# Ledger of designs, part 69: peptides against a protein of PDB entry 6FRK

Target 1, 411 residues: chain A of PDB entry 6FRK
Amino acid sequence: NEEVLNAMLKEVCTALLEADVNIKLVKQLRENVKSAIDLEEMASGLNKRKMIQHAVFKELVKLVDPGVKAWTPTKGKQNVIMFVGLQGSGKTTTCSKLAYYYQRKGWKTCLICADTFRAGAFDQLKQNATKARIPFYGSYTEMDPVIIASEGVEKFKNENFEIIIVDTSGRHKQEDSLFEEMLQVANAIQPDNIVYVMDASIGQACEAQAKAFKDKVDVASVIVTKLDGHAKGGGALSAVAATKSPIIFIGTGEHIDDFEPFKTQPFISKLLGMGDIEGLIDKVNELKLDDNEALIEKLKHGQFTLRDMYEQFQNIMKMGPFSQILGMIPGFGTDFMSKGNEQESMARLKKLMTIMDSMNDQELDSTDGAKVFSKQPGRIQRVARGSGVSTRDVQELLTQYTKFAQMVKKM

## One batch from the design tools (peptide; aimed at target 1 F332 T334)

Design b2_p23_1 (made by RFdiffusion4)
Pose (drawn by RFdiffusion4):
Structure b2_p23_1 (pose): chain A 374 residues (1-38, 47-273, 303-411), chain P 23 residues (1-23)
Amino acid sequence: NEEVLNAMLKEVCTALLEADVNIKLVKQLRENVKSAIDNKRKMIQHAVFKELVKLVDPGVKAWTPTKGKQNVIMFVGLQGSGKTTTCSKLAYYYQRKGWKTCLICADTFRAGAFDQLKQNATKARIPFYGSYTEMDPVIIASEGVEKFKNENFEIIIVDTSGRHKQEDSLFEEMLQVANAIQPDNIVYVMDASIGQACEAQAKAFKDKVDVASVIVTKLDGHAKGGGALSAVAATKSPIIFIGTGEHIDDFEPFKTQPFISKLLGQFTLRDMYEQFQNIMKMGPFSQILGMIPGFGTDFMSKGNEQESMARLKKLMTIMDSMNDQELDSTDGAKVFSKQPGRIQRVARGSGVSTRDVQELLTQYTKFAQMVKKM
Amino acid sequence: VDEELEELAKMHQEINEIINEAD
């Protein structure tokens, strides 16, 4: 049985290593689902599913904008990850939700970058800012957020150039662009086909600049996006959106369950009964209930007080014979009145007859009356 | 405490009256 756990466990470790999941997290997840584990494919895959939900959970809720206030969003990520494409996908998303959205092109390096964001904004009917001539992105971003602030826009999305960590020049310039415009949220856009080099770059981005949200693009293809577990752990940020194509409307919010599945592959007879059950539990205590001075009108009249401390076990074989629908019903008496066929099965395996209940149903009706009167 | 016991004693007497009538 120890060999059936390991053959089926190394087959999921290969399923995650092929889904570009970091080898550090696969080796760690393997001994996490081995230590926490101490119709067969369901008792195993349910334990694997709960261990994955433990990893995709960063514990941090997403940054959401406020209507009637200026929200500046700054995009960061590697070269070619889809920043300019997801810039228009997001401005189009909120603009359709009713936000005064605008775009700013703070890329002064990449050829045809302003022309790219201009044509994406021209098509989606979204205001845009940038420059062919301005070579300083700190100047383009500052003079753009200033312009769209004096025009009272609510979503101001600043696009930046692609950068990698070994370029300290572009990492300083990213930090200066973030210090000039002071964004409310910084989004780390990552390609879904990224391999093992993801945790190092995503971590260096978190160190130089404050990353609060992560977007995973190019998920409409074969890439399952296992590199996102290493960006969530590095940036401490949740995934808010995913990209699912080249167009502007190929964009939707991140849901954890489908991504993990792809990455993996009035008084009733019942109340009359419980009140009785507590009066029998407090039943050997009936002599305490006759203690009150001037209140002892009677005690155990006709000896019937002894069987009121004996009827509740027999009535419990009826509850033992009941399932969760009759037991958890608001009116435990209405489930059997409509279907007196349930009065025969309660009588079979519990040894009580269907006759005994007629006297009980009368006793029930009188009890049900004096509680609605209570 | 005495008032709570009076209330529980009244419920107990009423249950005994109902059982005596039923018998």

Design b2_p23_1_s1 (made by RFdiffusion4, then SolubleMPNN; from b2_p23_1, 16 letters changed)
Fold by OpenDDE base, seed 1:
Structure b2_p23_1_s1 (fold): chain B 411 residues (1-411), chain A 23 residues (1-23)
Amino acid sequence: as target 1 above (411 residues)
Amino acid sequence: ELELLKKLRELYLQLQEIENEVS
């Protein structure tokens, strides 16, 4: 029994290391799981795998909980939020995402660019802020980030803004001068919250970077970026362990709306390849895909047209990257997200849709679309010419449609 | 909601099969 437990724990530890969980945390988790599992209960014929998975899940949940309540802004007050992090962490993009998140919730939100080190930092922030219709402040001439931050905070306080986000300089190296500058800015503006932005894709380096920031600046919150399916999210555990600060949000892509509040249980479920059912339901509800009663009814009757397939591809494209959505479905493990180039999958779907855009209503609305094309081969040639593809590409689409339609008929 | 999730799952399984056949 102990040998079987040790073998299963070794597999879990390997999977966690492959998910960028820090080696020290994996070792500690292994010991905690061993201490939490009663070997006598495992002997009683309980599904040993489920028991170990549950124990691992519980210990991972504890690792992402720093035991500190996350800071939340107070309505009707002026809340100053300072962002800190390395260059390339997604800090500037995350400032815009957080500003947009609060603006959508009816907060009077603004952005301040106090990054004087990077040429074009203010232009980037201005571009993002203008697209989102978020008020912004910065300078093209002032080189002191303390002056810019102080003037911007004062301006927006006087204008009764509720959420005042300050973006700071990100450097490529942990330079003492960067930490001194951040401390000077923090002392000048007296932020209500300091947010450390961390890139999840740096893997095992997450702990050392997060610790270096926490040792110099009073980090109170963490945002983890680049959780778009390439980063397995194990760096989040390292950030919490190093900063002793809660993760408040995660960045899940490049779009301004690819930003969500951190939920511990869904995140750990996704990390373990169990999926995120709650996030999938939330995403489906946000898209109002439930209003597709007509499609649901057709599928219940075993009817599936090329138009129905086109509409499903549009819905998938609206949900975002195919890999992210699949990663939310239980049983679609992280291996699917790693094998599929999201851009390639989306390009394939877009190609199929472009072929269908060259079809007529009779072809699209036929419950036997493949048979319509098989009876009149000239239709395949017309569609191929109209979409700029080969007749083979159209035949492949029709073969795929036929497989789908057969599955729907068996449902 | 559960029926929609099942249908999405089936659609995604089919898309995955298609991607695996075309790759």
Scores: peptide ipSAE 0.006, ipTM 0.319, DockQ to the pose 0.117
OpenDDE base, seeds 2, 3, 4, 5: peptide ipSAE 0.005, 0.007, 0.000, 0.000; ipTM 0.320, 0.310, 0.312, 0.277; seeds 2, 3, 4 fail the geometry check

Design b2_p23_1_s2 (made by RFdiffusion4, then SolubleMPNN; from b2_p23_1, 15 letters changed)
Fold by OpenDDE base, seed 5:
Structure b2_p23_1_s2 (fold): chain B 411 residues (1-411), chain A 23 residues (1-23)
Amino acid sequence: as target 1 above (411 residues)
Amino acid sequence: ELEELKKLRELYLELLKIQNEVA
């Protein structure tokens, strides 16, 4: 029994190390799991694998819980949120995602760019903020981040903003000068929350980076970015352990909507390759896919139009990155879609939708759309010209549609 | 709800297969 337990724990430990979980945490987890498992209960015929998985799951949940309640903004007050993190962590993008998240919830939100070190930081923030219709502040001429942050916070307090997000300079290296600048900004604006943004893709380096920030700045919250593609998220455990601060949100892609509140159970389930059924249900419910009774009924009858395909592409685009959806499904590893394939897949879907935007209602609503185009080749040329694509691109779309419609007929 | 999720899953899997066959 003990040999079997040790063998199974070795496999789990290997999988956790391959998921970028810190080696010290994996060792501690192994000891905690061994102490929590009653070997006598294993003898009683319980599925030893399920029991070990459950014990591992419980210990991982404890590692993600710092025992500290997450800070939450107060409605009707001015809440100042300062962002800190290394360059390339996704900090600036995450500021915009958080502002957009609160704006969608009916909070009066704004963004301040206090990054004076990176050329084009303010232009990037301005572009993201303008696209999301979020008010912003920054300077092209002021080089002191303390002045910019103070002026911006004062301005937006006077305008009764509820969520005031301050983006700071991210430098390439952990330099003492960066931490001093962050402390000066923090002292000037007196933030209600300091958010550390961490890139999950740095793997085993997560612990050392998170610790260096916590030792210098009063980090109260963590946001983990780049949990899309190959980042298995084990670095998030290292962030919590080092900062003793809760993960409040995760960034799951490049889109402004690729941002969600952190949920412990789904995250650990995904880390173990069990999938995230709850998050899949939540995403399905957010899409109001219940309104697809009409689609389900059409699919049951083997009917599928180009319009139905267009609506499905819209739904896929609303669900966000396809890699995330697959990663929520049990038995589909994060490796099923290579990192490069997601942007390319979304660009491909967008191209296909642009071709369909040049189709007429008769073409879109036909139960045999491909046959409508085959009977009148002039339609292909019209659609190609209207969408700015080749006739070959339209034929490829019709070929894809035909394959899909044939599959729906076999369902 | 679970059956609808399964159907959606099947639909997405088939869309992916079609995308991979044309690539």
Scores: peptide ipSAE 0.026, ipTM 0.443, DockQ to the pose 0.127
OpenDDE base, seeds 1, 2, 3, 4: peptide ipSAE 0.023, 0.024, 0.023, 0.024; ipTM 0.465, 0.574, 0.511, 0.451; seeds 1, 2, 4 fail the geometry check

Design b2_p23_1_s3 (made by RFdiffusion4, then SolubleMPNN; from b2_p23_1, 13 letters changed)
Fold by OpenDDE base, seed 1:
Structure b2_p23_1_s3 (fold): chain B 411 residues (1-411), chain A 23 residues (1-23)
Amino acid sequence: as target 1 above (411 residues)
Amino acid sequence: ELEELKELRKLYLEILKIEDEVA
């Protein structure tokens, strides 16, 4: 029993290391899981794999919980949020994403560019802010970030803004001068929250970087960026451990909408390759696919048509990068769709949709579409000719549809 | 629900002809 436990824990530890979880945290988790598993309960014929997975999941949930309540802005007050992080962490983009998030929720939101080190920083912020219709402040002539931040905060306080986001200079290296500048800005504007932005793709370096920021600036919140399928998110655990601060949001792509509130359970589920069904449902609901309620209702009634399958494929295509969507389905790891496989998979979906575009309403709306085609084989030949595919391709689609329809009937 | 989702996953993998390296 102990040998089996040790073997399974070794596999889990390897997978966590491959997910960029810090080696110290993986070691600690291994010891915690060993201490939490009763070997006597494992002997009683319980699914040992499920028990270990549950224990691992529970310990990972504890690792992302710093035991500190996340800061939240107060409605009707002026909330100053200062952003800190390395250059290339996605800090400036994340400022715009957070501003847009609050603006969409009906907060009076603005952006301040206090990055004087990067010549294109203000232009980038201005472009992002203008596209999102977010008020912004910055200077092309002032070189002191303290002056810019102070003037911008004062201006937007006087204009009764509720969310005042201050972007600061990011540097490539941990330079003491950067931390001094950040501290001077923080002292001048007295932020209600300091947000550390961390790139998840830096892997094992997350701990050291997060610690360096926390040791110099009173980081109260963490945002993790570049969780767009390449970064498995294990660096987030390192950020929480080093900063002792909660993750409040995650960046899941380059678009301004590729930004979501951090949820512990979905995140750990995704990290373990269990998928994010809740995030998939939320993302599907955000798309205002009014037809999704009708589809979900049909699925609940065990009804599934070729049209319903077509609509699902359209929805998958609308939800953005297919790799991200698949990564939200349980068991579809982020690695399932290399960029090359994504284009091929999208081409396959488009081919299936093209076959269905050659079907008539009777064929598409039948609750037993496969039986409609089986009773009249001439329909297969018509659809094949209309879509420029083989009769075999149409039969393969109908076979796949039948498997789906049978599964939906069992649900 | 989890088993149904696993079956759904298998069906999507079959449709997309993605090799399930995680199985």
Scores: peptide ipSAE 0.024, ipTM 0.487, DockQ to the pose 0.072
OpenDDE base, seeds 2, 3, 4, 5: peptide ipSAE 0.023, 0.022, 0.019, 0.016; ipTM 0.471, 0.439, 0.420, 0.395; seeds 2, 3 fail the geometry check

Design b2_p23_1_s4 (made by RFdiffusion4, then SolubleMPNN; from b2_p23_1, 13 letters changed)
Fold by OpenDDE base, seed 2:
Structure b2_p23_1_s4 (fold): chain B 411 residues (1-411), chain A 23 residues (1-23)
Amino acid sequence: as target 1 above (411 residues)
Amino acid sequence: SLKELEELRKLYLEILKIQEEVK
């Protein structure tokens, strides 16, 4: 029994270390899990594997909980949010993502570029802000970040902005001059929240970096970036442990929409390779896929039409990036589809839908659409002409439909 | 239901698989 426990704990510890969880946290977790199981084995005849998994999950949840309530902006007030972090952490991109997130929720949001150290920082922020239609402030001539931050905050306070995001300079090294500049900016603007932006891909360095920032500035929130495929996010646990601050958001890609509120349980489930069942349920509910009861009922009867396939393609397109969908399915890692393959796959789906838009109701609603086209080949030529594609493209669609309909019949 | 969600997941996986086979 103890050998099986120790073997399973060794596998879990190895997986956590491979996920960039700090070795001290992994040791502490191992001790806590061992102590918890010794207590639970005495109480319940439960399957040991389930008990170990549950104990590991509980201890990981505790590691991401700093015991401090996350700061939230107050509606109708002026909320100043200062961003801090290293160069290359994704800080500037994350400022734009956060501003866009609040803007979509009906908050009056703005961006301030107080990065005077990096050439082109203001141009980069301006480009991102303009694309998202977010008001911005910065200077090409002022070199003091304190002046820029103070003037920008004052301007947007006077214009009754609710969310005022200040991007600061990031450096590659922890330099005392950078921390002094951040302190001067923080003292001048008196932010309601200081957000540390951390790159998840730095692995074991997450703790030391997060600690160095917390020791110099009053970090109150953490945002973890680059959680798209390569980083399992174990460094996030190290950031929480070092900063004693909650993770409030995660960056899951390069697009402005690749940004979500941090949820503890989905994150831990993903870290353990269990997928994000809750996030998938939430996405399915957001899509109002409840209207698919009729589709699910048809699928249960082995009925699948070209219209049913069209509706499924619409649903997939609404769900967003395939990597996010796959990463929510247990056993499918984030590496299953590269971002390049997603855009190509979406373009292919859109092409197939355009072909189906040239089909008539008799063709779309047939329980054997491929047979309708095979009996009357003139339909293929009509659809091809109507959609501006080759007859071969229509035949390829019908071949795909036939494969789907066969799979649905096996379900 | 959880079962309907699993069926939907299987369908999406098969859609993705077909898209890879057509490459």
Scores: peptide ipSAE 0.008, ipTM 0.329, DockQ to the pose 0.097
OpenDDE base, seeds 1, 3, 4, 5: peptide ipSAE 0.007, 0.006, 0.007, 0.007; ipTM 0.336, 0.287, 0.335, 0.323

Design b2_p23_2 (made by RFdiffusion4)
Pose (drawn by RFdiffusion4):
Structure b2_p23_2 (pose): chain A 374 residues (1-38, 47-273, 303-411), chain P 23 residues (1-23)
Amino acid sequence: NEEVLNAMLKEVCTALLEADVNIKLVKQLRENVKSAIDNKRKMIQHAVFKELVKLVDPGVKAWTPTKGKQNVIMFVGLQGSGKTTTCSKLAYYYQRKGWKTCLICADTFRAGAFDQLKQNATKARIPFYGSYTEMDPVIIASEGVEKFKNENFEIIIVDTSGRHKQEDSLFEEMLQVANAIQPDNIVYVMDASIGQACEAQAKAFKDKVDVASVIVTKLDGHAKGGGALSAVAATKSPIIFIGTGEHIDDFEPFKTQPFISKLLGQFTLRDMYEQFQNIMKMGPFSQILGMIPGFGTDFMSKGNEQESMARLKKLMTIMDSMNDQELDSTDGAKVFSKQPGRIQRVARGSGVSTRDVQELLTQYTKFAQMVKKM
Amino acid sequence: EEEEIEEELKELHELLEKIAEWL
């Protein structure tokens, strides 16, 4: 049985290694689901599913904008990850939700970058800012957020150039652009086909600049997006959106469950009964209930107080005979009144008859009356 | 506090009398 756990466990470790999941997290997840584990494919895959939900959970809720206030969002990520594409996908998302959204092109390096964000904004009917001539992105971002602030826009999304960590020149310029405009949220956009080099770059982005949200693009293809587990652990940020195509409407919020599945592949007879059950539990205590000075009108009249401390076990063979629908019903007496066929099965395996209940049903009706009167 | 406990015990005693009459 130790060999059936390991053959089925190394087959999921290969399922995650093929889904570009970091080898560090596969080896760690393997001995996490091995230590926490101490119709067969369900008792195994349920344990694997709960262990994955433990990893995709960063513990941090997403940054959401406030209507009636200026929200500056700054996009960061590697070269070619889909920042300019996801810039228009997000401005179009909020603009359709009713936000005064605008775009700023703070890329002064990439050829045809302002022309790219101009044509994406021209098409989606979204205001845009940038420059063909301005070579300083700190100047384009500062003079754009200033313009759209004096025009009272609520979502101001600043697009930046692609950068990698070994370029300290572009990492300083990213930090200066973030210090000039002071964004409310910084989004780390990552390609879903990224391999093992993802945790190092995503970590260096978190170190130089404060990354609070992560977007995974190019998920509409064969890439399952396992590199996102290494960006969530590195940036400490949750995934808010995913990209699912080249168009502006190929964009939707991140849901954890479908991504992990793809990455993996009035008084009643019942109340009359419980009140009785507690009066029998407090039943050997009936002599304490006759103590009161001047209140002992009677005690154990006609000896019937002895069987009121004997009927509740026989009535419990009826509850033992009951399932969770009758037991958890608001009116435990209405489930059997409509279907007196349930009065025969309760009588079979519990040894009580269906006759005994007629005297109980009268005793029930009288008890149900004096509680609604209570 | 004592009067409240006496009233609760009187109510439970009356319930037992009524259950003994009904049986």

Design b2_p23_2_s1 (made by RFdiffusion4, then SolubleMPNN; from b2_p23_2, 11 letters changed)
Fold by OpenDDE base, seed 2:
Structure b2_p23_2_s1 (fold): chain B 411 residues (1-411), chain A 23 residues (1-23)
Amino acid sequence: as target 1 above (411 residues)
Amino acid sequence: ELEKLIEELKKLLNLLKEISELL
C-alpha cells in the first residue's frame, strides 16, 4: 500500500512540476498528502486512486487560498485600482478586460495610462478603451507617471466614476527605479487595491517575480494571464504563495471577453487534468438541457428534423465559447477548437438560423425536410426571399441538414 | 447519473463538433 501511494504521488508530483508548480510547494503538498491519507482506510478496498486524487485536490485548494479575503469594489464609491507587473505580463490588456468586466456589470468605469516608459503605451490603451467604449485619460507630453496618475484620478473622482483603473509602466527586469516609481504613484493616488499581473507562461520564475513585487509594493490582489490551452497553471500557486494575496481574475485569451473571476475548484480540477465537471454541470443546468432528453430520445430513434437542428444551434449559441465548454470536459484540451474558427462558426450558425426562421412548421417538423424542399422547389425560393438570402444558401443549409440527419441515423 | 450525463454531454459535444466541422 505505501509503495502504491509513493508511486501515485510520484506521478502527481511529476505532473505538477511539468505544470510549473514550484518545487517547494510540490514537496510540501507531498508531505501534507502523506499525512492526510489513512493507509488502513486505503487498504479497506476504497478506490486508492480516488482517495489520493481527493487528498491532492484538497491540498492544492489550500495552496491557492492565501487565507485573506479578496478586496471587492464598493458600489456608489470611488474605487482606485492600481495595476503593477512586468512588461509582457499582459498588464495593459488586463486593465481593459477588468474595465470592460465592471462596465458590463453596470459600473461607471474608466482607465488611466500612467505608463510613460513605453513608447505607444497610451495609444495602445486608447485603442483598447475606445473599442470597448471605456473613458480613458493619459498624456503624450507629461513624462512623470505620478502627475498623470494624480490628475487622471482627480478628474475621474470629480466625474463620479466608481471604478478607476491605473495602468503603470512595466519593465523587462526587476529594477529598483521601477519599484520607486510604483511606490511614488501608489503614495500619490492612494489606491484601494493594488493588482499584480503575472504571466503564467514564465513557469518557475513566477515565485521570484511575485516576491520581488510584494517585497516593494503592497500587492493585495493577483491576476494571472495567458491561461489559454498551452498555459501551465502552476505559476498561479507560486504567485499566491509569494504575494499572500488572492487571485481575483484570470485571462484566458486575447479577446476582451477572455476574462473571468477566479474560481478555485475549476482551476485545480483543470490543473490536475480532471476538467471542470462542476462548471460543466452548472453550465448544462443553466442551459435547461432537460429539453434535450426529448432530443436525445429522437436521436436514439434516428429522427432528426430541421427544428431539432435549429434547437441544437440555439443551444450552441447559449453555451457561449465552445472552446471553453470543451475545455471543461476531461481529456479535451482548450485547443480542440481555435477561437478564431469559433466566431466564424457562430456567425454561420446565426445565418443558418435566420434561414430556418423563414421556414414553416411543416418544413421544420418533417422527418425528411430535404425531401419536402426537393418535391416542391418553390419552397426554397419562398425561404430565400423571406430570409434575404440566395436560393443557393438555402440549398447549402438543406445539404448540411441531410448530412447531419444521415449521421444521426448511424448513431 | 453524473457519469451518464457526462457521457451524453460528450456525445452531444462530439455531435456539435462534427456539426461545426461540416458548417
Scores: peptide ipSAE 0.018, ipTM 0.452, DockQ to the pose 0.210
OpenDDE base, seeds 1, 3, 4, 5: peptide ipSAE 0.008, 0.008, 0.007, 0.017; ipTM 0.434, 0.432, 0.430, 0.454

Design b2_p23_2_s2 (made by RFdiffusion4, then SolubleMPNN; from b2_p23_2, 8 letters changed)
Fold by OpenDDE base, seed 2:
Structure b2_p23_2_s2 (fold): chain B 411 residues (1-411), chain A 23 residues (1-23)
Amino acid sequence: as target 1 above (411 residues)
Amino acid sequence: EEEKLKEELKELHNLLLEISELL
């Protein structure tokens, strides 16, 4: 029993180290898991693997929990959020993602560029903000980030903005001058939240970097970036441990919508290679599961209409990047769809939906939609004309539908 | 209920995968 436990713990520790989890945290986890596992309960024929996985999961959840409640903005108040982090951490992109996230939730949101060190920082922020239709402030002439930050915060406070995001200069690890500048900015604007942005791909360096920031500025939140398929995210645990601050969001790609609230359990499940079943549940719940339950029930009865297919295409489109959906499922890596293939797949889905938008209720709600079109070929020509596509494109859609409806009937 | 929901979600996902393979 102890040999099996030690072997499994060795595999888990290896996987966590390969996921860039800090060696100290992995050692501590190993000790905590050994102390939490009752070897006598392991004798009772319980699935030893499940028990160890559960104990590991529970201890990883504790490592992600700093014991501090995440700061949340107050509606109808002015909330100043200062971003800090290294150059190349994705800080500027993350400012825009967070601003867009709050804007989509009906918050009056703005961006301030207080990065005077990096040439083109303001142009980059302006470009991102303009694409997202987010108000922004910055200067091409002012070189003091304290002045820019103070003026921008005052301006947007006077304009009754609710979310005021300040992007700061990112420098290399060892410049005391950067930390002094960040402290001066923080003292001048008195932010309600200081967000440390960390790149997950820096691996074992996450702890030392996060600590260096926390020792100089009052970091209260962490955002982890580059949690796309190459970074297993173990550095996030190191950031929490070093900053004693919660992860509030994760960046999962380059798009402005590749940004989500941090969820502890899904993240740990993904880190363990268990998939993100909870995040899948949350996303399906956000899609109104009631409509999906009714669909699953129809599918269990071997009923599948063109409308049911349309609703599924809408669901795929609402769930966001299909690569992220796949990456939520055990055994499907985030690399299953390249971003290029995903945009093409989404364009194909939109084309198919546009064809279906030209169908009538009799065609959409028929349990044998292909037969409706086969009996009356004039329907294909009508739909083709209505959607601006060829009769061949409509026939291809009906062929895909027929294949799918045959698969559903076999379920 | 949670296990049932997880199973239904796997079914839904297999369906979405099958749709994606047809696209």
Scores: peptide ipSAE 0.011, ipTM 0.333, DockQ to the pose 0.130
OpenDDE base, seeds 1, 3, 4, 5: peptide ipSAE 0.010, 0.010, 0.009, 0.008; ipTM 0.332, 0.313, 0.333, 0.310; seeds 1, 4 fail the geometry check

